# Designs tried in a protein design run: peptides against a protein of PDB entry 6NYY. Part 27

Target 1, 212 residues: chain A of PDB entry 6NYY
Amino acid sequence: KHFEQAIERVIGGLEKKTQVLQPEEKKTVAYHEAGHAVAGWYLEHADPLLKVSIIPRGKGLGYAQYLPKEQYLYTKEQLLDRMCMTLGGRVSEEIFFGRITTGAQDDLRKVTQSAYAQIVQFGMNEKVGQISFDLPRQGDMVLEKPYSEATARLIDDEVRILINDAYKRTVALLTEKKADVEKVALLLLEKEVLDKNDMVELLGPRPFAEKS
Target 2, 212 residues: chain A of PDB entry 6NYY as posed
Amino acid sequence: KHFEQAIERVIGGLEKKTQVLQPEEKKTVAYHQAGHAVAGWYLEHADPLLKVSIIPRGKGLGYAQYLPKEQYLYTKEQLLDRMCMTLGGRVSEEIFFGRITTGAQDDLRKVTQSAYAQIVQFGMNEKVGQISFDLPRQGDMVLEKPYSEATARLIDDEVRILINDAYKRTVALLTEKKADVEKVALLLLEKEVLDKNDMVELLGPRPFAEKS

## One batch from the design tools (peptide; aimed at target 1 H36 G60 T102)

Design b2_p17_5_s2 (made by RFdiffusion4, then SolubleMPNN; from b2_p17_5, 12 letters changed)
Fold by OpenDDE base, seed 4:
Structure b2_p17_5_s2 (fold): chain B 212 residues (1-212), chain A 17 residues (1-17)
Amino acid sequence: as target 1 above (212 residues)
Amino acid sequence: MKSSFIDKEAFEAERAA
C-alpha cells in the first residue's frame, strides 16, 4: 500500500482534489481511460494494467497505469500493440461520443514519436529502409536534414500510414469489445479507481499469460 | 508505462515554462 502510493505520487503527481470536472467531462475521461484499459487487456504485447483512475493528478484528468516490463529490446509487433493501447483513449471517445477531445494530446504525441522512431531510428519500414537518423530534439536548430526532401516526404507518409494502421487496429478491437469498454467506463464512474482485480471481475482473466 | 487524459490548460502551461 505505502509503496504503491509512493509510486503513484512519482508517476501521477499529487491528486488535485480541488479540480471538479463537470459530469460530461468526467464521463469523457471515464470512457477514454476505459479505452486504454480494454485495449491493453486484449493486446498481447501491451503491458498488463495495474490501475486505472479518473481522479485528476497533476496535468492528467485520468490515467491508466501499467506494469513496466524489464525489456530492453522491442519488436515491431510489440511497438504496434503499445501504439494501439496508447490510441485506446482517443478511439473510445470516437466510438462512444462521435467526437474527439483535446484529452488525447499526450497520447498522440507519444504515438507520433514512436512512429517516427520506428521508421527513422529503428529501420522498421521497408520503403524507407535500413536507415537510422537522430530525431531533432526540441530546441535543436533544424539543421539540414541528412536526407532529401523526397525522403522526408516518404518518411512523413509512412509515419501517417503506420499511425493510421494502429488507429484502425484499435478501432476494430474496441468496436469488438465495445461492451467491455462500457462496463469499465461505468464502473470507473462509480468507483473512480479500478485495479487489475476489478478488471478480472468485469472482463475475466486477461487472455495472455503474464511473462514472469 | 502511464497513459493520461491531459488537461489542456495544464499541458500548455507546462510547455510555456
Scores: peptide ipSAE 0.281, ipTM 0.826, DockQ to the pose 0.345
OpenDDE base, seeds 1, 2, 3, 5: peptide ipSAE 0.241, 0.245, 0.217, 0.187; ipTM 0.790, 0.796, 0.771, 0.752; seeds 2, 5 fail the geometry check

Design b2_p17_5_s3 (made by RFdiffusion4, then SolubleMPNN; from b2_p17_5, 12 letters changed)
Fold by OpenDDE base, seed 5:
Structure b2_p17_5_s3 (fold): chain B 212 residues (1-212), chain A 17 residues (1-17)
Amino acid sequence: as target 1 above (212 residues)
Amino acid sequence: MKSSTFDKEAYEEERKA
């Protein structure tokens, strides 16, 4: 208990007990987090879900927590599944409400950073090729890009394509699993916090073997 | 890894502090 709470505090920040969400906002958070949870459940290269919560903590109105693998090397396929899982909240909002919210801002930031890194740091795009440039860090002077303006435009186009492909993949997945997203969201609204066992009871065992 | 529904107000308050 105390150790788990300490980990939750480090990962989630302090619980905001004073923050009262309106019922409609709480519903949006539940479906958003359910989208992340279900996407992570059915994506092979996603990290195993540990906990999903709609209790506000730190900068988050809700969160999904995963057990990261001790992993130093990532494949293109693994990075794609991570992007899809990260888009799961936004996609769930679109599927269930027909509208999007600011709730996905941090998710979209992460997806954007991942897409740029794949193309300009990891050389994972065939059109851009086997290149690796340092991305400007937040606060670094915009040094001249070590590539042409034509290459810059190509990078921007391929980033957009990669993100859109990940988005479409996530839409397809969560549309197929729409009933599962709803089950998780409804149970979140009841219990506020779900663990892996709750997910197994709702969805059955995760279809991918946990690499212990 | 953690994903979270973003609290815009909390983020803006922290940027002002």
Scores: peptide ipSAE 0.268, ipTM 0.808, DockQ to the pose 0.343
OpenDDE base, seeds 1, 2, 3, 4: peptide ipSAE 0.265, 0.171, 0.254, 0.258; ipTM 0.806, 0.755, 0.800, 0.802

Design b2_p17_5_s4 (made by RFdiffusion4, then SolubleMPNN; from b2_p17_5, 10 letters changed)
Fold by OpenDDE base, seed 1:
Structure b2_p17_5_s4 (fold): chain B 212 residues (1-212), chain A 17 residues (1-17)
Amino acid sequence: as target 1 above (212 residues)
Amino acid sequence: MSSSTYDKEAFLKEREE
């Protein structure tokens, strides 16, 4: 309890009770967060959902919190499921509203970073090959790339392919689970905060055994 | 903890445009 509250304070900041969001905006956030929650629920290698909230905190209008697995090594399949979970919000917006918002910018950044890391750090792409380069950090002078412009273009193309594949996978999943996304979104609009137990009550047990 | 966040500043900026 106290530790969770401390983490909530550090990650979320103080709940601003100020209803800054219009009802339609709050609805958008609810469906966005429901997309994350449902994607995480039905993806085997996604981290277990702890909490999902549409209460604005700090710089976020909503959030989904997951308990990360204590693992140092990730498979390509695990990274793909994590990308799909991260795309869940954007995909939910597309499915339910036929429009996308800028609210998914942080998610897209994370997905992009993961895709680049898979291709240029982990050597997980067959076309690019077994390469490992440090990604430029924000503020580092981008010294000369250790590869040709042709390789740079190939990397960019393969990143786009990987992200698009993750996106399509997420669309397929959340389309199949569309009714579950709606149930979660509607319950979020009512309760503003859901935990794992609320999700179990609403959707049934998560289909994947928690690896203890 | 891994968290996804719906970006408030990005969302509000689009609303003002």
Scores: peptide ipSAE 0.223, ipTM 0.776, DockQ to the pose 0.799
OpenDDE base, seeds 2, 3, 4, 5: peptide ipSAE 0.217, 0.207, 0.215, 0.206; ipTM 0.771, 0.766, 0.766, 0.765

Design b2_p17_6 (made by RFdiffusion4)
Pose (drawn by RFdiffusion4):
Structure b2_p17_6 (pose): chain A 212 residues (1-212), chain P 17 residues (1-17)
Amino acid sequence: as target 2 above (212 residues)
Amino acid sequence: LLTEPTKTSVKSLQELL
């Protein structure tokens, strides 16, 4: 047990128990983190889940703990299911509330960078073609693009097509599974953390083979 | 209502490279 609190501390950051939220904020954060939980539960190539919390941990209001699969060859489908898990947060607080918040900012930086990487850096697109470019990092102040402007126009169009196909896929997921999202978040308001075991108590066994 | 972001342990594809 003392080891599992260390794995979480290094990955997650400091865990602020006293930084309380308003009752209308905890209701939002629970529906946001349930979106990450349920979409990560029902998708095939998404990571196995360890723990979902609504307690503030580091630069965040909620926290999700995943077990990333050690694999060296990501396919096209294995990256869409990682994107549809990440976008699941905004989708759940949009289905239930209609209001979208600024809490999905770091969820959208991961979607954006996982879209340029498929199109620009890998060869995962038809319109751009099988062309690889050295994509700048965050600490790399980009001087000029290694391609034209009409190509940049072609890339940013395809990223919009890609994320809005990931968005629609997840809206079609958390409406079919709308009641299961509500089951998860109502326990998150009661018990501020959920292990894997009490998610099996809610949702039954996960319907995919998972190696632990 | 919310002014701060949420956090997850998931990394981006670009960070994994």

Design b2_p17_6_s1 (made by RFdiffusion4, then SolubleMPNN; from b2_p17_6, 6 letters changed)
Fold by OpenDDE base, seed 4:
Structure b2_p17_6_s1 (fold): chain B 212 residues (1-212), chain A 17 residues (1-17)
Amino acid sequence: as target 1 above (212 residues)
Amino acid sequence: MLTEPFASSIKSLLELL
């Protein structure tokens, strides 16, 4: 309990109990977080869900928290499933509301950073090849790209392809599991916070054994 | 050392600006 609360404070910041969301915004948050939770539940290489909350904390209106695997090396498949999990909120909004919100901005930033890293740092794209360049950091003067403008365009195109593939995979998954996303969202609107046990009661056991 | 837990979140635009 105390350790979990300490971690929650580090990740989410302080609870903003005074932040009152409109009912429609609260509903959007619930379905967004349910999308993350369900995507993580049904993706083999995703990290196990610990907690999902629609109580605002720090800069977040809601969050899904996962237990990271103790690993130093990541496969392309693991990175893809992590991207899909991160897109789960945006995809849920699209599936249930037929509209998208600004709420996924941080998720899209993470997905974008991951996609660029896979292509230009980890050499995981066949068209770009086995190259590794440092990504410009925020605040670094736009140093001359160590590659041609043609290579820059290729990188940008392959990043979009990778993100779109992850997005389509997430759409397929959450469409298949649409009823489960709705169950989680409705229960979030009732309880505001769900843990792993609530998810097991609602969805059944996670279909992938946690590799200890 | 437990790696920092990963969290996804929906954020307010007002706090991102």
Scores: peptide ipSAE 0.217, ipTM 0.761, DockQ to the pose 0.092
OpenDDE base, seeds 1, 2, 3, 5: peptide ipSAE 0.029, 0.212, 0.094, 0.026; ipTM 0.604, 0.760, 0.655, 0.585

Design b2_p17_6_s2 (made by RFdiffusion4, then SolubleMPNN; from b2_p17_6, 7 letters changed)
Fold by OpenDDE base, seed 1:
Structure b2_p17_6_s2 (fold): chain B 212 residues (1-212), chain A 17 residues (1-17)
Amino acid sequence: as target 1 above (212 residues)
Amino acid sequence: MLTRPFSSSQKSLLELL
């Protein structure tokens, strides 16, 4: 209880009870968060879902909370599934509403950062090769890139390919699981907060064994 | 009206580094 509340405060910030969303916006948030939750449920290398909420907290309108793994080494496959889970909200909006909103901005930022890190820090792209460069931090003077403009263009192209592949994978998954996304979204609109047990009741047990 | 992100879900890989 106290530990969960502390984690919720760190991840979500303080509950903003004063922020009243319009019913249509709240519906959009519910389907967005359901997309994250369902993607995380059916992706092997996603972190286990702890909680999903459409109660506005801090800077977010909703959130999906996962149990962080004490993992310092990530495979390319693990990073891909994490990207897909992060895209789950945007993809859910597309599938259910035929439109996209600004709500996925932070998710897209995270996916973009992950894709660049995979290609230019972890050497996970065959075309770019086994290179590792420090990405400029926000506010650092953009030092001269240690590579040509041709290499910069190649990096940008391969980042787009990686993100698009993750996006397509997420579209395929959430299209297959469309009914599950809707079940989660509808229950979110009723309860505002779901835990792992609610997800098990709706979807059945997660198909991947939790590494204890 | 400042567009707010919907989800605060995953720590960015950059925040983990």
Scores: peptide ipSAE 0.113, ipTM 0.707, DockQ to the pose 0.612
OpenDDE base, seeds 2, 3, 4, 5: peptide ipSAE 0.040, 0.073, 0.034, 0.026; ipTM 0.623, 0.638, 0.679, 0.632; seeds 3, 4, 5 fail the geometry check

Design b2_p17_6_s3 (made by RFdiffusion4, then SolubleMPNN; from b2_p17_6, 6 letters changed)
Fold by OpenDDE base, seed 4:
Structure b2_p17_6_s3 (fold): chain B 212 residues (1-212), chain A 17 residues (1-17)
Amino acid sequence: as target 1 above (212 residues)
Amino acid sequence: MLTQPFSTSQKSLLELL
């Protein structure tokens, strides 16, 4: 308990108990976080869910916390499942509300950064090939790209393809599991915070063995 | 290193402008 709360404060910041969301916004957050939680539950290479909350913390309106694996090497498949889990909130909003919100901005930033890193740093794209360039850091003068404008366009196109593939995979998954997303969202609206045990009670045991 | 939780982001109206 105390250790988990300390970790939550370090990761999520202080609870903003004074930030009262409108009921419609709270509903949007619940379905958004349920999308992350359910995507992470049913993706093999996703990290196990520890906690999901719709209580605002720091700059977040809600969050899903996962147990990270001690891992130094990531496969393309693992990175894809992480992208899908990250897109789970946006996809849930689209499936349930037929509209998207600004709530997924940080998720889309993470997905975009991951996609560029896979293609430009890790050489994981066949069309771009076995290249590795440093991505410009925030505040670095965008010095001349170490590649041609044609290569830049190719990179941008392949990034969009990768993100769209992750998005489509997430849409397929959360459409299949739509009833589970709704169960999680409704219980979030009731309890505001769910743990792994709540998820097991709702969805059954996670279908993938936790790698010890 | 604990991976940062996924979060629903609040965008201030001021940042949209």
Scores: peptide ipSAE 0.146, ipTM 0.728, DockQ to the pose 0.099
OpenDDE base, seeds 1, 2, 3, 5: peptide ipSAE 0.102, 0.024, 0.100, 0.015; ipTM 0.626, 0.607, 0.613, 0.551

Design b2_p17_6_s4 (made by RFdiffusion4, then SolubleMPNN; from b2_p17_6, 6 letters changed)
Fold by OpenDDE base, seed 1:
Structure b2_p17_6_s4 (fold): chain B 212 residues (1-212), chain A 17 residues (1-17)
Amino acid sequence: as target 1 above (212 residues)
Amino acid sequence: MLTKPFSSSVKSLLELL
C-alpha cells in the first residue's frame, strides 16, 4: 500500500480530486486508458499492466501503470509492441468516437522519440543503415547534423513509416478486441481505478506467460 | 488553456534506454 502510493505519486503526481472533468471528457479518458490497457494485455512484449486509472493526477487526466522490468536490451519487436501500447489510447478514441483529441500528445511524443531512437541510435532500419547518432536534447544547441539533408529526409520518412506501421497494428488489434476495450472503459467509468485482478476477471488471464 | 495529456505513463522509453 504505502509503496504503491509512493510509486503512484512519482508516476502520476498527487491526485487532483478537485479537478472535475465534464462527463464527456471523463468518457474520453476512460476509453483512452482502456485502449492502453487492452493493447498492453494482448501484446506479448508489452509490460504487464498493474493499474489503470481515470482519476486526474498532476498534469494527466488518467494513467496506465505497468510493472517495470529491469530490461537493458530491447529487440525491434519489443519496441514495436511498446509503441503499439502507447498508441492504444489514440486508437481507442478513433475507434469509439471517430475523432482525435489533444489527450494523446504525450503518447505521440513518446512514440516519435522511440521511432527516431530506433532509426538513428539503434540502427534498426535497413534504409538508414547501421548508424548511431546522439539525438539533440531539448536545449542543446543543434550542432550541425552529422549527415546530409538527404539523409535527414530519409530518416523523417522512415520514422513516419515506422509510426504508421505501429498505428495500423494497433488499429487491427483494438478493432479485433473492440468489445474488450468497451468492457474496460465501462468498468473504469464505474470504479475509476482497475488493477490486474479486475482485468483478469473482465478479460480472462493474460494470454502471455509472465516470464519469471 | 494548457491542454492536459490523458496518459502519464511512467519513465519514457528514452529514460529506460
Scores: peptide ipSAE 0.164, ipTM 0.728, DockQ to the pose 0.559
OpenDDE base, seeds 2, 3, 4, 5: peptide ipSAE 0.158, 0.164, 0.152, 0.091; ipTM 0.726, 0.728, 0.728, 0.682; seed 4 fails the geometry check

Design b2_p17_7 (made by RFdiffusion4)
Pose (drawn by RFdiffusion4):
Structure b2_p17_7 (pose): chain A 212 residues (1-212), chain P 17 residues (1-17)
Amino acid sequence: as target 2 above (212 residues)
Amino acid sequence: SLLDEIFSKPLVMAPPP
């Protein structure tokens, strides 16, 4: 047990128990984190989940703990299911509320950086072609693009097609599983954390083979 | 390696500004 609190502390950050939220904020954060939980539960190539919390941990209001699969060859489908898990947060608080918040900002920086990487860096696109470029990092102040402007126009169009296909795939997921999202978040308001075991108590066994 | 770094980050909800 003392080891599992260390794995979480290094990955997650400091866990602020006293930084309370308003009752209308905890309702939002629970629906946000349930989106990450349920979409990560029903997708095939998404990571196995360990723990979902609504307690503020670091630069965040909620926290999700995943077990990333150690694999060296991501396919096209294995990256879409990661994207559809990440976008699941905004989708759940949009189905239930209608209002979208600024809490999905770090969820969208991962979606954006995982779209440029498929198109520009890997060869995962048809319109741009099988061309690889050295994509700048966050600490790399980009001087000029290694390609034209019409190509940049072609890239940012395809990123918009890619994320809005990931968005629609997840809206079609958390409406079919709309009631299961509500089951998860109502326990998150009661019990501020959920292990894997009490998600099996809610949702049954996960319908995919998972190696632990 | 870049995608491992991206997907190794935890999923959080950011506070309002």

Design b2_p17_7_s1 (made by RFdiffusion4, then SolubleMPNN; from b2_p17_7 with K9Q M13Y A14D)
Fold by OpenDDE base, seed 1:
Structure b2_p17_7_s1 (fold): chain B 212 residues (1-212), chain A 17 residues (1-17)
Amino acid sequence: as target 1 above (212 residues)
Amino acid sequence: SLLDEIFSQPLVYDPPP
């Protein structure tokens, strides 16, 4: 019940069964979502997969939803795995098609926000140091930055490094698990919607204990 | 938290028009 409400709130409504994608576009979405699903499956600190779909809903052409944990404290390692999971779709497109699409915009936005938060809010970068500044929220007036332009450039560079490291880690993982990504993508093209049980049937049990 | 907001939401494939 809470799941469907979250989807409706974020994606903007019911399934659009009348929206027909071109076969190549549908294939792209399937492999993109399979990348998210497989990355989340094999990353210890990713949230468990709840549902993955390639049925258009609202403005979205597909989605992957995970069961959020009530977690208040995050380590760098945990945040890295979450970044990798979020990059899974983009990486899958690169591996299977040798090209990237605009569909990963929301993923990249989330990864970017997470990277900036780690460096600027949580002091998790050695070069930038143990600092904590408020990030502008969407719609806030951009106030003057409390640091120099040189520091701003350093932050931007370290954000790029962090995201690139997460990207490379995800490439390594999904290359190793390439056959699994393909299995999930093909099953998505058949069923259009997969849940955790489908993933267990296809890939075997998730290799990490469920942290209750 | 910001992190909860980022990671609690579905990952949506939403290409710009």
Scores: peptide ipSAE 0.353, ipTM 0.859, DockQ to the pose 0.704
OpenDDE base, seeds 2, 3, 4, 5: peptide ipSAE 0.275, 0.344, 0.336, 0.316; ipTM 0.823, 0.852, 0.850, 0.843

Design b2_p17_7_s2 (made by RFdiffusion4, then SolubleMPNN; from b2_p17_7 with K9Q V12R M13I)
Fold by OpenDDE base, seed 2:
Structure b2_p17_7_s2 (fold): chain B 212 residues (1-212), chain A 17 residues (1-17)
Amino acid sequence: as target 1 above (212 residues)
Amino acid sequence: SLLDEIFSQPLRIAPPP
């Protein structure tokens, strides 16, 4: 308990017990986090779920924590599944509420960064080609792009395609698993925090072996 | 790495800044 709380504090920050969400917002958070949890559960290359919570902490209203693997090399398939897992919250909101919120901003930032990195740093796009350019980091001088405006447009188009493909994949998955997303969301609304064992009890064993 | 920075963080729903 103390160790878990320490990890939670490091990862999520301090509990904001004073942040009272309206019931509808709390429901949105539950379904958003359930989307992440279920997407991660049924995607082969997603990391194992450690914890999912709808208790507000630090800058978050809820979170899904996965056990990171010590991994140095990533395939396109692995990165796609991570993108899908990251989109799970937004997709869940769309499926269940027919509307989207600002809550997915950090998720979309991560997906965007991953997509650009795949295309312009890792050379993973056939149309853009086997190129590698440094992406400006936050606070870096806006250096002149080492490529033409035509290449910039191509990159932008291929980033959109990649993200849209990940989005569609996530929609298909969470639509298929819609009942599971609902089960997780409802249990989150009851317990506020779920772990891997709760997920196994609710959904059955994860269909993919945990790579040690 | 950039990927580690992206994926080491919890997935979160956050209010707008």
Scores: peptide ipSAE 0.319, ipTM 0.872, DockQ to the pose 0.766
OpenDDE base, seeds 1, 3, 4, 5: peptide ipSAE 0.312, 0.315, 0.313, 0.306; ipTM 0.872, 0.873, 0.870, 0.870

Design b2_p17_7_s3 (made by RFdiffusion4, then SolubleMPNN; from b2_p17_7 with F7W K9Q M13V A14D)
Fold by OpenDDE base, seed 5:
Parts: C-alpha cells; structure tokens; sequence
Structure b2_p17_7_s3 (fold): chain B 212 residues (1-212), chain A 17 residues (1-17)
C-alpha cells in the first residue's frame, strides 16, 4: 500500500480515468511496457521488476516500476544493462510495429544522461580517458566547459556510440525473446497490470539469482 | 547520486505534448 502510493505519487497521483486511449494506442503502450519488462527480466544487472501497468496515471500512459537496489558502485556492464532495459520500450515498438513513437522520450532522456555520466563523470570511455567533470545541472550557470571544443565533439561521438551499442544489444535481446514480449503484451492488454509473480507464471523464474 | 536519481524513477510513457 505505502509503496504503491509512493509510486502513484511519483507518477502524478490520480488515475486520469479520463484519458481514453484509442485501442491502437493502448496496444502500443502494452508492447512498449512489455519490452521494458522482458528486457529487465533477461538482463542480469537490471533491477527486479515490481510492477508494469498500462493504466494511465497522472501524466503517464503506462509505466514500468523496478525495485532499485541499494547499490553504491556500478560497473560498465551494470550501467549498460540498465540502458538496455530503458531502451526496451522503444525497441519493442520498432520490432512489432516498424515505427517509433514519442512514448520513449523519458527513456531516451535517462539513457542520454547515463551515457554522458559514464563518459564525462566516471571516466568509463577509453578515448575520452580518465576524466571527471561535473555535468551542468539545470539552473547552474553554464560555466565555460572545462574542456576544448574538440573534446566536446569527442564526448558527443562516444556518447552516440555507447547509446547505439546499447540499442543494438537491446534489439538482439528482444528479437531473441520476441515471443516472450508478445506474451507479456497480450497479458497486459488483458490484466492492465502485471507484477513479478505474473512474470514468473508467464516466463518462468528469472534466470538470475535474486541478490538477497 | 545522479545514477540513483535516474534509476529511482519509474519508466513512464508520456503522452505527446
């Protein structure tokens, strides 16, 4: 109850029962969320799925909620899997519909932020090197970048490479698991809300040991 | 941390503006 309420608060509180999605839009949301769910299920370093919903709440048409682990240190591999999970919705849309929608805007923002952080804050890119710069936060005076324009271009190129690699990895995964994405999407269209137990019943146990 | 901020939030499908 309290956790669901917290999620409801984060997603903007009230079920906007008033947003009647067209059947085709509802289908798109279901497959989008199924993409997130399945990617998260089969990626070792993704957080455990808590809830997936295609019921519009607040400003969201659907959502996937994962249980964040108390984790203080992240590897490149862990961050990559998180990026792939986050791209799962967009990739699912591409695989099933041959088109992409604006529904992945928040996902792409998160992926972009993560990619930049990996390269410019965590020193995780060999070409850029062992550097760490503070990313300007919204509202910080855009101080002059502490690096050259050439370095800025290099960063942008390497960010694009990293995101594209994550995208390709996600395409490969969800193509392999296409039947599972379909199963989850169809069940979402029926139940509108799925939890971890529904996923276990549908797909079997998650192939990774739950880190206790 | 920035990462905690990114990943603590649900993945949401936003309606078009």
Amino acid sequence: as target 1 above (212 residues)
Amino acid sequence: SLLDEIWSQPLVVDPPP
Scores: peptide ipSAE 0.277, ipTM 0.845, DockQ to the pose 0.743
OpenDDE base, seeds 1, 2, 3, 4: peptide ipSAE 0.108, 0.263, 0.079, 0.261; ipTM 0.688, 0.836, 0.668, 0.836

Design b2_p17_7_s4 (made by RFdiffusion4, then SolubleMPNN; from b2_p17_7 with K9Q L11S M13I A14D)
Fold by OpenDDE base, seed 1:
Structure b2_p17_7_s4 (fold): chain B 212 residues (1-212), chain A 17 residues (1-17)
Amino acid sequence: as target 1 above (212 residues)
Amino acid sequence: SLLDEIFSQPSVIDPPP
């Protein structure tokens, strides 16, 4: 309990009990977080869900927390599943509401960063090739790109393709599991916070063996 | 690693500005 509360404070800040979301906004958050939770549950290489919350905090309206594994090497398949899990919120909103919100901004940033890293740092794209460039960090002087404008356009195109593929995969998954997303969202609206045990009770055991 | 920095952080829905 104390450790979980400490992590929650670090992640979301103090609970702002005074910021009552409108019922429709709270519903959007619940389905968004349910999308993350269900995607993470049914993707083999996603990190297991630790906690999902729709309680507004100082830094967010809701969050999904995963138990990170100490992993130093990632395959393309593993990175794809992580991208899909990260897109789960946006995809859930689209499936259930037919509209998108600003709630996925952080997710889209992460997906974008991952896609660029795969293509320009890890050499994981066949068209761009076996290259590795440092991405400018925020605040670094935009040094001259070590590649041509044509290469820049190619990178941008391949990033868009990779993200679109991850998005389509996530749409397929959450469409198949639409009833499970609904169950999780409804339970979130009731309990406001779910853990791994709640997910097991609702969906059954996670279909992937915990790598010991 | 950059990947750990990206994915180790919880998904957070930012409050509207």
Scores: peptide ipSAE 0.129, ipTM 0.769, DockQ to the pose 0.739
OpenDDE base, seeds 2, 3, 4, 5: peptide ipSAE 0.118, 0.120, 0.126, 0.124; ipTM 0.761, 0.763, 0.765, 0.766

Design b2_p17_8 (made by RFdiffusion4)
Pose (drawn by RFdiffusion4):
Structure b2_p17_8 (pose): chain A 212 residues (1-212), chain P 17 residues (1-17)
Amino acid sequence: as target 2 above (212 residues)
Amino acid sequence: SLPDFSHAKTGTSLEPL
């Protein structure tokens, strides 16, 4: 047990128990984190989940703990199910509330970077073609693009097609599974954390083979 | 490069976008 609290501390950051939220804020954060939990539960190539919390941990209001699959060859489908897991947060607080918040900002930086990487860096697109470019990092102040402007126009169009196909895939997921999202978040308001075991108590066994 | 998918967090504020 003392080891599992260390794995979480290094990955997650400092865990602020006293930084309380308003009752209308905890209701939002729970529905946001349940989106990450349920969409990560029902998708096939998404990571197996360890723990979902609504307690503030580091630069965040909620926290989700995943077990990333050690694999060296990501396919096109294995990257869409990661994207559809990440976008699940905004989708759940949009189905239930209608109001969208600024809390999905870091969820959208991971979606954007994982879309330019498929199109620009890998060869995962038809319109741009099988062309690889050295995509700048965050600490790399980009001087000029290694391609034209009409190509940049072609890239940013395809990123919009890619994320809005990931968005619609997840809206079609958390409406079919709308009641299961509510089951998860109502326990998150009661018990501020959920292990894997009490998610099996809610949702039954996960319907995919998972190696632990 | 791919971003880190080992965890997910909710941002620091809940203001309407």

